# Peptides against a protein of PDB entry 5LHZ, part 32

Target 1, 78 residues: chain A of PDB entry 5LHZ
Amino acid sequence: QLLKSVFVKNVGWATQLTSGAVWVQFNDGSQLVVQAGVSSISYTSPNGQTTRYGENEKLPDYIKQKLQCLSSILLMFS

## One batch from the design tools (peptide; aimed at target 1 Q16 L67 L70)

Design b2_p26_3_s1 (made by RFdiffusion4, then SolubleMPNN; from b2_p26_3, 15 letters changed)
Fold by OpenDDE base, seed 2:
Structure b2_p26_3_s1 (fold): chain B 78 residues (1-78), chain A 26 residues (1-26)
Amino acid sequence: as target 1 above (78 residues)
Amino acid sequence: SSDMEEQQKLLKEIRQLVAELAKKLS
């Protein structure tokens, strides 16, 4: 369930869920989900393909860029 | 590698922030 949603200019929507997850829907159609207490992250590409990345797995650069954006968004939530 | 170190730093920051937000739900 949704707790709080924030529109982020030039990014998309960021939502905090009651589950403790943060869900970002980017303008390009991709999505990121980070769940409290879970070591892996979930990325969904614009075509709908979802991939989970473990904490020690090398990430594609485009994912790192979106994560950097997420970091900034999370600071705004606090 | 420096790339992995930077990635781990980023992930650590995100995990910490998400955890703190989750704590506020309780």
Scores: peptide ipSAE 0.706, ipTM 0.915, DockQ to the pose 0.780
OpenDDE base, seeds 1, 3, 4, 5: peptide ipSAE 0.706, 0.705, 0.705, 0.706; ipTM 0.915, 0.915, 0.915, 0.915

Design b2_p26_3_s2 (made by RFdiffusion4, then SolubleMPNN; from b2_p26_3, 12 letters changed)
Fold by OpenDDE base, seed 4:
Structure b2_p26_3_s2 (fold): chain B 78 residues (1-78), chain A 26 residues (1-26)
Amino acid sequence: as target 1 above (78 residues)
Amino acid sequence: DEEMKEQRELLEEIRRLVKELHEKLS
């Protein structure tokens, strides 16, 4: 249920879903999903492996970097 | 732990923005 997709130069595609989720497909083949009302985030590596990270879980640096990118993207949506 | 504090702030910002986006749809 895609609502809005935005191409972000040098990053990839960001899609807003009617479910309240934001789905980012990065150029490196990885994916990040953050959903309203859900405390965990979902990261899919380029090899297709998906990992969910809890709210209080220490994140790998590369995930934090992608989240920082996501925050910038979300600001563009607003 | 400052690193965790920064992470929490980042996640809180993201959660806020995602929530606001969703609420604007309803």
Scores: peptide ipSAE 0.703, ipTM 0.914, DockQ to the pose 0.808
OpenDDE base, seeds 1, 2, 3, 5: peptide ipSAE 0.702, 0.703, 0.701, 0.703; ipTM 0.913, 0.914, 0.912, 0.913

Design b2_p26_3_s3 (made by RFdiffusion4, then SolubleMPNN; from b2_p26_3, 13 letters changed)
Fold by OpenDDE base, seed 2:
Structure b2_p26_3_s3 (fold): chain B 78 residues (1-78), chain A 26 residues (1-26)
Amino acid sequence: as target 1 above (78 residues)
Amino acid sequence: SSSMKEQQALLEEIRKLVKELAEKLS
């Protein structure tokens, strides 16, 4: 279930779920999901391909950039 | 590497924040 959705200028929408997950829908059509208690992150490309990355797995730069954005967004929910 | 350390720090921050938000729900 959706709990809270926040519109972020020049980024997209960030949604907190009752499951403890945070879901970001970027303007470019990509998506990120980070869930409490889960060490991996989920990235979905604009074409719909989903990839899960472990905590010790090297991330592509474009994903790191989106995660940096997510970090800032998470402060908006507090 | 320094790059991996930066990535790990970023992920740790995100995990902390997400966890804190989730704990507020319980």
Scores: peptide ipSAE 0.693, ipTM 0.915, DockQ to the pose 0.776
OpenDDE base, seeds 1, 3, 4, 5: peptide ipSAE 0.693, 0.693, 0.693, 0.693; ipTM 0.915, 0.915, 0.915, 0.914

Design b2_p26_3_s4 (made by RFdiffusion4, then SolubleMPNN; from b2_p26_3, 11 letters changed)
Fold by OpenDDE base, seed 4:
Structure b2_p26_3_s4 (fold): chain B 78 residues (1-78), chain A 26 residues (1-26)
Amino acid sequence: as target 1 above (78 residues)
Amino acid sequence: SEEMKEQQELLKNIRKLVKELHEKLS
C-alpha cells in the first residue's frame, strides 16, 4: 500500500510504503527499493532487469551514487 | 578497504533512516 509519494526535482519519485519499503523511481528509468528489516537492496535497471545486492556486497559506482541520493531523499521524509 | 567502509557507512545510514521512518508509522 502506498503511503506517501514525493516528487524530487532532477531525481524522480520517492514513495514510502506501509510495508516499510521505500521505492525510488529515477528519471533514467531505474528503480531502487529498500525495505525496513531487510538487509538486501533491490535495483532495477532501465531495461527492467532486477538485481538484489547483499549488505556486504561491493556495489557498482552508479548504484552507490543512487544510494547516496536515496540517503538525501530519506532525510526529506524525516 | 576504505571504499568498502564508506559503502557500509552509507548503507548503515540508509537502513537507520528507513527503519526510523517505518517505526514512526506504527
Scores: peptide ipSAE 0.701, ipTM 0.912, DockQ to the pose 0.799
OpenDDE base, seeds 1, 2, 3, 5: peptide ipSAE 0.700, 0.701, 0.699, 0.700; ipTM 0.912, 0.912, 0.911, 0.912

Design b2_p26_4 (made by RFdiffusion4)
Pose (drawn by RFdiffusion4):
Structure b2_p26_4 (pose): chain A 78 residues (1-78), chain P 26 residues (1-26)
Amino acid sequence: as target 1 above (78 residues)
Amino acid sequence: SSTEELQLEQLEEVHEKVQLFLKNSE
């Protein structure tokens, strides 16, 4: 289920799953899960609360920031 | 290897999906 986990300083951990998903554990206690075939993203706050967002929903600013950092992480993997 | 090529392609699809969320949220 898990592939190689990569440590990115000042950000956290990024892990690719066998299902084609990416799971990021940020240093602020939050988590983000995205999948290539799924039209939703999963965010978990530092308090353990999970919220799923759809592609047509206006996302909160911090979700967008984490998605940008994730985009940069995926870019450095090439 | 074929396994590494498949994993790279999955990461590229994820990256496009992430950009789609950022674009739709503008």

Design b2_p26_4_s1 (made by RFdiffusion4, then SolubleMPNN; from b2_p26_4, 11 letters changed)
Fold by OpenDDE base, seed 1:
Parts: sequence; structure tokens; C-alpha cells
Structure b2_p26_4_s1 (fold): chain B 78 residues (1-78), chain A 26 residues (1-26)
Amino acid sequence: as target 1 above (78 residues)
Amino acid sequence: SAEEKQQQEQLEKVLEKVQSFLESSK
């Protein structure tokens, strides 16, 4: 269930879910899901492939970039 | 409200998690 969706120019949509997750839908068709209480993050590529990453795992640069983007988005809510 | 506070708390936890991931990936 969706709580709030925010349009972010040049990024896409960021949505807070009732589950405690934040779901970002990027303009390139990829998606990122981060949830409090879950030790991994979920990335879905534009082709629909989903990969989960652990907290201490080395991340691809494009994932880092998207996480940094998400961080910036979240900071705007604080 | 209590619900609003809970949702804000969850948002803050997500932020902390994201920042943790970024720091761990450096």
C-alpha cells in the first residue's frame, strides 16, 4: 500500500509504503526498494531483473549513484 | 499523530540504512 508519492524532477517517483519501505521508480525504468528492518536493498533493472544487495556488499557504481540520489531525496523530507 | 510519527521514524531509518550502504561501499 502506498502512503505518499513524490515526483522528483529528473529522477522519477519516490513512494513511501505502509510496509516501511521507500520505493523509487527511476526515469530509466529501474527501481530501488529500501525498507527499514530489512538488511538488504532491492534493485530492479529496466529489463525487470531484480537483485538484492547486502549492507556490506560492494555495489556497482550505478547502484551507488542511485542510492546517493535516494539519500538526497530522503534528506529533503527531513 | 502517532501514525505520522511512526511513518517519519521509518523514513529516518530508511535514510540511515541508505547512508550505511553508501559508507560500506566506499
Scores: peptide ipSAE 0.656, ipTM 0.901, DockQ to the pose 0.841
OpenDDE base, seeds 2, 3, 4, 5: peptide ipSAE 0.655, 0.656, 0.656, 0.655; ipTM 0.900, 0.901, 0.901, 0.900

Design b2_p26_4_s2 (made by RFdiffusion4, then SolubleMPNN; from b2_p26_4, 16 letters changed)
Fold by OpenDDE base, seed 2:
Structure b2_p26_4_s2 (fold): chain B 78 residues (1-78), chain A 26 residues (1-26)
Amino acid sequence: as target 1 above (78 residues)
Amino acid sequence: SSQQQQIQQQRQAVLQKVQSFLESSK
């Protein structure tokens, strides 16, 4: 269930869910879901393929960029 | 409100997780 959705210029939409998860829908069609208490993050590519990444895993650069973007969004709304 | 505080706490926890992922991936 959705709590609040925010439009982010040149990025897409960021939503906080009742579960505590934060869900970002990027303009390129990709998606990112992060939730506290879960050991992994979820990335969905524009083609619909979903991949989960662990905390100690080496991440692709494009994932790092999207995580950095999410970090900036979260700081913006802090 | 308690609900608002919980939402903010969850958002902060997500931020910490994201930062941990970024640091661990370097």
Scores: peptide ipSAE 0.623, ipTM 0.889, DockQ to the pose 0.911
OpenDDE base, seeds 1, 3, 4, 5: peptide ipSAE 0.622, 0.621, 0.621, 0.622; ipTM 0.889, 0.888, 0.888, 0.888

Design b2_p26_4_s3 (made by RFdiffusion4, then SolubleMPNN; from b2_p26_4, 13 letters changed)
Fold by OpenDDE base, seed 1:
Structure b2_p26_4_s3 (fold): chain B 78 residues (1-78), chain A 26 residues (1-26)
Amino acid sequence: as target 1 above (78 residues)
Amino acid sequence: SAEEQQIQQQLQAVLDKVLSFLKNSE
């Protein structure tokens, strides 16, 4: 279930879920899900393909950029 | 409230995770 959804200008939508996850839907059609208690993050490309990344894994630059964006968004939530 | 506190705790946990991922990928 959704707790709160926030529209972020020039980024997309960020939603906090009751599960402890934050779900970001970017304007480029990609999605990012980060959940407390889960060791990996989930990225879905615009074409719908989902990839999970571990905490110690080298991330593609575009993923890093989106995570950086998410960190900023999370600061807005708090 | 307890609910509000839980929500904030979860947000912080997610933030910590994100920052960890970014740090480990540097």
Scores: peptide ipSAE 0.658, ipTM 0.908, DockQ to the pose 0.884
OpenDDE base, seeds 2, 3, 4, 5: peptide ipSAE 0.657, 0.657, 0.657, 0.656; ipTM 0.907, 0.907, 0.908, 0.907

Design b2_p26_4_s4 (made by RFdiffusion4, then SolubleMPNN; from b2_p26_4, 13 letters changed)
Fold by OpenDDE base, seed 1:
Structure b2_p26_4_s4 (fold): chain B 78 residues (1-78), chain A 26 residues (1-26)
Amino acid sequence: as target 1 above (78 residues)
Amino acid sequence: SAEEEQRQKQLQEVLKKVQSFLESSK
């Protein structure tokens, strides 16, 4: 369930879920889900393929870029 | 409210997680 959705210019939508997750829907069609209490993050590519990454895993650059974007968004929430 | 407080805590946890992932992937 959705708690709050925020439109982020030139990024997309960021939504906080009742589950404790933050869900970002990027303008390129990709998605990122980071959830409190879950050790991995979920990335869905524009074609719908979902990949989970662990905390100590080496991330593709495009994932890191999106995480950095999410970090900036989260700082706005606080 | 208690629920709002919980949501803020969750946001902070998510932020910490994201930052941890970024640091770990340098």
Scores: peptide ipSAE 0.657, ipTM 0.900, DockQ to the pose 0.847
OpenDDE base, seeds 2, 3, 4, 5: peptide ipSAE 0.656, 0.656, 0.657, 0.656; ipTM 0.899, 0.900, 0.900, 0.899

Design b2_p26_5 (made by RFdiffusion4)
Pose (drawn by RFdiffusion4):
Structure b2_p26_5 (pose): chain A 78 residues (1-78), chain P 26 residues (1-26)
Amino acid sequence: as target 1 above (78 residues)
Amino acid sequence: LYPENWQLPEHVHEKLKENIQKFLES
């Protein structure tokens, strides 16, 4: 289920899963899960609360920041 | 920078980047 986990300083951990998903554990306690075939993203706050967002929903600013950092992480993997 | 760290098929990588871009534009 898990593939190689990569540490990115000042950000956190990024991990690829066998399902084609990416799970990021940020240093602020939050988590982000995305998947290539799924039209939703999963965010978990530092307090353990999980919220799923759809592609057609306006996302909160911090979700977008984490998505941007995730985009940079995926970019460095090439 | 670090291609050895990517372990999924490339098409999955491209699709993930495309989907992330849609969330950034939403």

Design b2_p26_5_s1 (made by RFdiffusion4, then SolubleMPNN; from b2_p26_5, 10 letters changed)
Fold by OpenDDE base, seed 5:
Structure b2_p26_5_s1 (fold): chain B 78 residues (1-78), chain A 26 residues (1-26)
Amino acid sequence: as target 1 above (78 residues)
Amino acid sequence: LHPEDQQLPKEVHDKLLEKIQKFLNA
């Protein structure tokens, strides 16, 4: 179930879910889902391919950049 | 207050931030 959705200029949309997840839909068509209590994150490329990454594995730089962006977004809710 | 104006509890919010930092530092 969806909670608050916010438009982030030059980024896209960020939505909080009742599950404790944050869902970001980036302008480039990619998506990122980070959920509290889950040890992995989900990234969906613009092509629709979804990859899950574990907490201890090294992420591609482009995903790290998006996570950093998400971190900044979350800080706006604090 | 509309449902879409609701947001996750602070505890969940903080866990998300912590989780992201772990991924960034991996």
Scores: peptide ipSAE 0.656, ipTM 0.909, DockQ to the pose 0.484
OpenDDE base, seeds 1, 2, 3, 4: peptide ipSAE 0.653, 0.653, 0.653, 0.654; ipTM 0.908, 0.908, 0.909, 0.908

Design b2_p26_5_s2 (made by RFdiffusion4, then SolubleMPNN; from b2_p26_5, 12 letters changed)
Fold by OpenDDE base, seed 4:
Structure b2_p26_5_s2 (fold): chain B 78 residues (1-78), chain A 26 residues (1-26)
Amino acid sequence: as target 1 above (78 residues)
Amino acid sequence: MRPEDQQLPQEVLDKLLEKIQKFLSA
């Protein structure tokens, strides 16, 4: 179930889910899902390709940038 | 509050933030 959604200028939309996840839909068409209690994160590229990353693997810089953005959003929700 | 106005518990948000920091540190 969808909870609070916020529009973030020059970023996109961030939505909280009852599952304990935050779902970000970026302006470039990509998506990022981070869920509490799950050791991986999910990234979907603009072309629809989904990749899961473990917390111990090195991330591409473009993913790190999006995660940095998400961290700011989470801080805003708090 | 309507569901679309509600938020996850702060403890969940904190866990998410902690998780992100772990990923960024890898």
Scores: peptide ipSAE 0.704, ipTM 0.915, DockQ to the pose 0.445
OpenDDE base, seeds 1, 2, 3, 5: peptide ipSAE 0.704, 0.703, 0.703, 0.703; ipTM 0.915, 0.915, 0.915, 0.915

Design b2_p26_5_s3 (made by RFdiffusion4, then SolubleMPNN; from b2_p26_5, 11 letters changed)
Fold by OpenDDE base, seed 5:
Structure b2_p26_5_s3 (fold): chain B 78 residues (1-78), chain A 26 residues (1-26)
Amino acid sequence: as target 1 above (78 residues)
Amino acid sequence: VHPEDQQLPQEVLEKLLEKIQKFLDA
């Protein structure tokens, strides 16, 4: 289920899910899902391809940048 | 309270933040 959603200027929409996840829909068409209690994150590129990353693997810089944005968003929620 | 006004527990949000930091530090 969907919970609170916030619009983040020049970034996109961020939505909290009852699963304990935060779902970000970026303006570039990509998506990022980070869920508490899960060891991986999910990134969906604008073309719809989804990739899961483990916390111990090196992330592409563009994904790190999006995660940094998400960190700021989470602080916004709190 | 409408679902769209509800938020995850603060502790969950904090865990998410911590998790993200782990990914950024990898």
Scores: peptide ipSAE 0.711, ipTM 0.922, DockQ to the pose 0.457
OpenDDE base, seeds 1, 2, 3, 4: peptide ipSAE 0.710, 0.710, 0.710, 0.711; ipTM 0.921, 0.921, 0.921, 0.921

Design b2_p26_5_s4 (made by RFdiffusion4, then SolubleMPNN; from b2_p26_5, 11 letters changed)
Fold by OpenDDE base, seed 4:
Structure b2_p26_5_s4 (fold): chain B 78 residues (1-78), chain A 26 residues (1-26)
Amino acid sequence: as target 1 above (78 residues)
Amino acid sequence: KYPEWQQLPQEVHDALLEKIQKFLNA
């Protein structure tokens, strides 16, 4: 369930979920979901294909860049 | 910076940041 969505300049939209997850919808059409208590992350490409990655997997650089962006967003909200 | 967002519980906030760092360092 959605709690609140916020427009983030030069990024897209960030949404808080009741599950403890943060969902980012990037301007390029991709999406990223990171949830507290879950050891995986979910990435959706612009074409709608979703992939889950475990925390021990080496991520593609383009996904790491998006995670870094999300980290920056979270720090702004604290 | 974004007062429109509800403040995350500290525990959740910390967990999210920690998780992200794990992925970035894998």
Scores: peptide ipSAE 0.588, ipTM 0.883, DockQ to the pose 0.737
OpenDDE base, seeds 1, 2, 3, 5: peptide ipSAE 0.588, 0.583, 0.587, 0.586; ipTM 0.883, 0.881, 0.883, 0.883

Design b2_p26_6 (made by RFdiffusion4)
Pose (drawn by RFdiffusion4):
Structure b2_p26_6 (pose): chain A 78 residues (1-78), chain P 26 residues (1-26)
Amino acid sequence: as target 1 above (78 residues)
Amino acid sequence: SSDKNLINDIRNSVKDLHDSTLNAME
């Protein structure tokens, strides 16, 4: 289920899963899950609360920031 | 919307990364 986990300083951990998903554990206690075939993203706050967002929803600013950092992480993997 | 484009770009990058990883394992 898990593949190699990569540490990115000043950001946190990024992990690829066998399902084709990416799970990011940020240093602020939040988590983000995305999957290539799924039209939703999963965000978990530092307090353990999980919220799923769809592609057609306006996302909160901090979700977008984490998605941008995630985009940079995926870019460095090439 | 810009948010939708961002999510789709990330999904495409995740697919490309997954395919590259599978090829490297073969």

Design b2_p26_6_s1 (made by RFdiffusion4, then SolubleMPNN; from b2_p26_6, 15 letters changed)
Fold by OpenDDE base, seed 4:
Structure b2_p26_6_s1 (fold): chain B 78 residues (1-78), chain A 26 residues (1-26)
Amino acid sequence: as target 1 above (78 residues)
Amino acid sequence: SSDKELIQQIRELVAELHKKIQEELL
């Protein structure tokens, strides 16, 4: 279930779920999902391929950029 | 590592956000 959806200019949409997850849908067609209590993040590429990244894994630069963006978005929710 | 710290930061922010929402519902 959706709690709140926020439009982020030049980024896309960020949604908070009742489950505690935050779901970001980027304008480039990619998506990020971060769930409270889960140690990995989920990234879905524009072609629909989903990859999970743990905290001990090396991150691609484009993932780092999107996570930095997500950090700013999360601060807006607070 | 920088990557680990970034993921941990995101996880902490999401956890705190969820915590605040749950507390407000009580």
Scores: peptide ipSAE 0.583, ipTM 0.871, DockQ to the pose 0.774
OpenDDE base, seeds 1, 2, 3, 5: peptide ipSAE 0.582, 0.579, 0.579, 0.581; ipTM 0.871, 0.871, 0.870, 0.871

Design b2_p26_6_s2 (made by RFdiffusion4, then SolubleMPNN; from b2_p26_6, 14 letters changed)
Fold by OpenDDE base, seed 4:
Structure b2_p26_6_s2 (fold): chain B 78 residues (1-78), chain A 26 residues (1-26)
Amino acid sequence: as target 1 above (78 residues)
Amino acid sequence: SSDKELIEKIRELVRELHEKQQEELE
């Protein structure tokens, strides 16, 4: 279930779920899901393709950028 | 690696956020 949703200008929407997940819907149509207690992150591209990335994987630059953005967003929930 | 540190940072922030949320429900 949705707990809290925040609109982020020029980024999109970030939603905190009761499950402990954070779900970001970017304006470009991509999505990130990070679940508390899960070692991998989930990225869905605008075309709907989903890829999971572990902490030991080399990240594409666009993923790094999204994660950096997410880091800033998460501070808004604090 | 920097990639690992970034993911770990995100995971930590999400974990902390969840823990705070759970505490609020108690």
Scores: peptide ipSAE 0.632, ipTM 0.886, DockQ to the pose 0.774
OpenDDE base, seeds 1, 2, 3, 5: peptide ipSAE 0.629, 0.632, 0.630, 0.632; ipTM 0.884, 0.885, 0.884, 0.885

Design b2_p26_6_s3 (made by RFdiffusion4, then SolubleMPNN; from b2_p26_6, 12 letters changed)
Fold by OpenDDE base, seed 5:
Structure b2_p26_6_s3 (fold): chain B 78 residues (1-78), chain A 26 residues (1-26)
Amino acid sequence: as target 1 above (78 residues)
Amino acid sequence: SSDKELIENIRKMVKELHEKTLEELS
């Protein structure tokens, strides 16, 4: 269930779910899901491939950039 | 590592957001 959605200029949409997840839909067609209580993050590329990243994995630079962006977005919800 | 720190910070923020939301709804 959707709780709150915000439009972020030049980034995309960010949605807070009642489950505790935050779902970001980027303008490039990629998606990022971070779920409260889950140790891994989920990234879906524009072609639909989903990859989970744990805390001890090396992150691609484009993932790091999107996570940094998410950090700023999360401040908008509080 | 910096990657670990980044993921942990995001997870922490999401967790705190959820907890705050649950608190506000109670």
Scores: peptide ipSAE 0.681, ipTM 0.909, DockQ to the pose 0.770
OpenDDE base, seeds 1, 2, 3, 4: peptide ipSAE 0.680, 0.681, 0.680, 0.681; ipTM 0.908, 0.909, 0.908, 0.908

Design b2_p26_6_s4 (made by RFdiffusion4, then SolubleMPNN; from b2_p26_6, 15 letters changed)
Fold by OpenDDE base, seed 5:
Structure b2_p26_6_s4 (fold): chain B 78 residues (1-78), chain A 26 residues (1-26)
Amino acid sequence: as target 1 above (78 residues)
Amino acid sequence: SEDAKLIQEIRELVAKLHQKILEELE
């Protein structure tokens, strides 16, 4: 169930779910999902491939950039 | 690691947001 959706200029859409998940749909067609209580983050590339990243993994630079963006977005919800 | 810190930061923010939702339901 959707709780709140916000449009972020030059980024995309960010949605907060009642489940505790935050779902970001980027303009490039990629997606991030971060679920409360889950240790890994989910990234879906524009071609539909989904990869999970844990805290002990080396992150691609483009993932780091999107996470930095997400950090700023999350402050908008608080 | 720096990557771990970034993921942990995101997870903490999401957890706090979820906690606020749960508190609003009480």
Scores: peptide ipSAE 0.586, ipTM 0.873, DockQ to the pose 0.738
OpenDDE base, seeds 1, 2, 3, 4: peptide ipSAE 0.582, 0.583, 0.580, 0.580; ipTM 0.871, 0.872, 0.872, 0.870

Design b2_p26_7 (made by RFdiffusion4)
Pose (drawn by RFdiffusion4):
Structure b2_p26_7 (pose): chain A 78 residues (1-78), chain P 26 residues (1-26)
Amino acid sequence: as target 1 above (78 residues)
Amino acid sequence: VAEDRDLLSSIRTAVSELQTRYEEAS
């Protein structure tokens, strides 16, 4: 289920799963899961609360920031 | 909402490309 986990200083951990998903554990206690075939993203706050967002929903600013950092992490993997 | 959708689409594409490269390497 898990592939190599990569540490990115000042951000946190990024992990690729066998399902084609990426799970990011940020240093602020939040988590983000995305998947290539799924039209939704999963965000978990530092307090353990999980919220799923769809592609057609306006996302909160901090979700977008984490998605940008994630985009940069995926870019460095090439 | 359009900018958010474009970001999510770019990320899904990058995730798919990363999975393809892992499978080819294995």

Design b2_p26_7_s1 (made by RFdiffusion4, then SolubleMPNN; from b2_p26_7, 15 letters changed)
Fold by OpenDDE base, seed 4:
Structure b2_p26_7_s1 (fold): chain B 78 residues (1-78), chain A 26 residues (1-26)
Amino acid sequence: as target 1 above (78 residues)
Amino acid sequence: VEEDRELLKKIRELVAKLQEEQLKKA
């Protein structure tokens, strides 16, 4: 279930779920899901392909950029 | 990889804090 959603200009939508997860839907069609208590993150590309990234993996630059963006968004929720 | 790990850690901590705050308000 959705707890609250925030529109972020030039980025997309960020939603906090009652499950404790945060779901970001970017304007480029990609998505990020970060669940509290889970060590990996989920990234879905615009074509619908989903990939999970763990703690000890080398992250693609585009993922790092989106995560940096997400960090800023998360601060907005507080 | 170390920098990437720290980035993920930061994100997870922020999400955890959000969850914690919501639980306190409930």
Scores: peptide ipSAE 0.658, ipTM 0.898, DockQ to the pose 0.806
OpenDDE base, seeds 1, 2, 3, 5: peptide ipSAE 0.658, 0.657, 0.657, 0.658; ipTM 0.898, 0.898, 0.897, 0.898

Design b2_p26_7_s2 (made by RFdiffusion4, then SolubleMPNN; from b2_p26_7, 14 letters changed)
Fold by OpenDDE base, seed 2:
Structure b2_p26_7_s2 (fold): chain B 78 residues (1-78), chain A 26 residues (1-26)
Amino acid sequence: as target 1 above (78 residues)
Amino acid sequence: VEEDRALLREIRELVAQLQARQQAEA
C-alpha cells in the first residue's frame, strides 16, 4: 500500500509504503526497494530481474550510484 | 566491501528513521 509518492526530477518516482519500505522507480525502468529492519536491499533491473544485495558483497557501480541517489531522495522525505 | 556496507547501512538507517516518523505521526 502506498503512503506517499514523490516525483524526482531526472530520476523517477519515489514512494514510501505503509510497510515502511521505500520504493524507487527509476526512469531507466529499474527499481529499488529498501525495507527498514531488513539487512538487504532489492534491485530490479529493466528486464525484470530482481537481485538482493546484502552487507557482505561488493556492489556494482550502477547500484551504488542509484543508492547515492536514493540517499538524496530520503533526505527529501524528511 | 566495507564502503559498500557503509552505504547500505546509511540507506537502511534513513529508511528506518522515515518509518519511525511515519509511525509517530499515525
Scores: peptide ipSAE 0.678, ipTM 0.909, DockQ to the pose 0.825
OpenDDE base, seeds 1, 3, 4, 5: peptide ipSAE 0.677, 0.676, 0.677, 0.677; ipTM 0.908, 0.907, 0.908, 0.908

Design b2_p26_7_s3 (made by RFdiffusion4, then SolubleMPNN; from b2_p26_7, 13 letters changed)
Fold by OpenDDE base, seed 1:
Structure b2_p26_7_s3 (fold): chain B 78 residues (1-78), chain A 26 residues (1-26)
Amino acid sequence: as target 1 above (78 residues)
Amino acid sequence: VKEDAELLKEIRKLVKELQEKQLEAE
């Protein structure tokens, strides 16, 4: 269930779910999902492939960039 | 990579705090 959705200029949409997850839909068609209490994050590429990333692995640069963006968004939610 | 881990930790922390605020508001 959607709780709050925010339009982010030049990024896309960020949505807070009642489940505790934050869901970002980027303009390039990719998505990030971060669930409260879950150590890994979920990235879905524009082609629909989903990959989970944890805290003990090297992140692709494009993932890090999106995560930095998400960080800024989350700060705005606060 | 440590810096990547720190980034993920930050994200997770922020999401957790957001959830806590949500629960309090309900």
Scores: peptide ipSAE 0.633, ipTM 0.892, DockQ to the pose 0.802
OpenDDE base, seeds 2, 3, 4, 5: peptide ipSAE 0.635, 0.631, 0.633, 0.633; ipTM 0.893, 0.891, 0.891, 0.892; seed 2 fails the geometry check

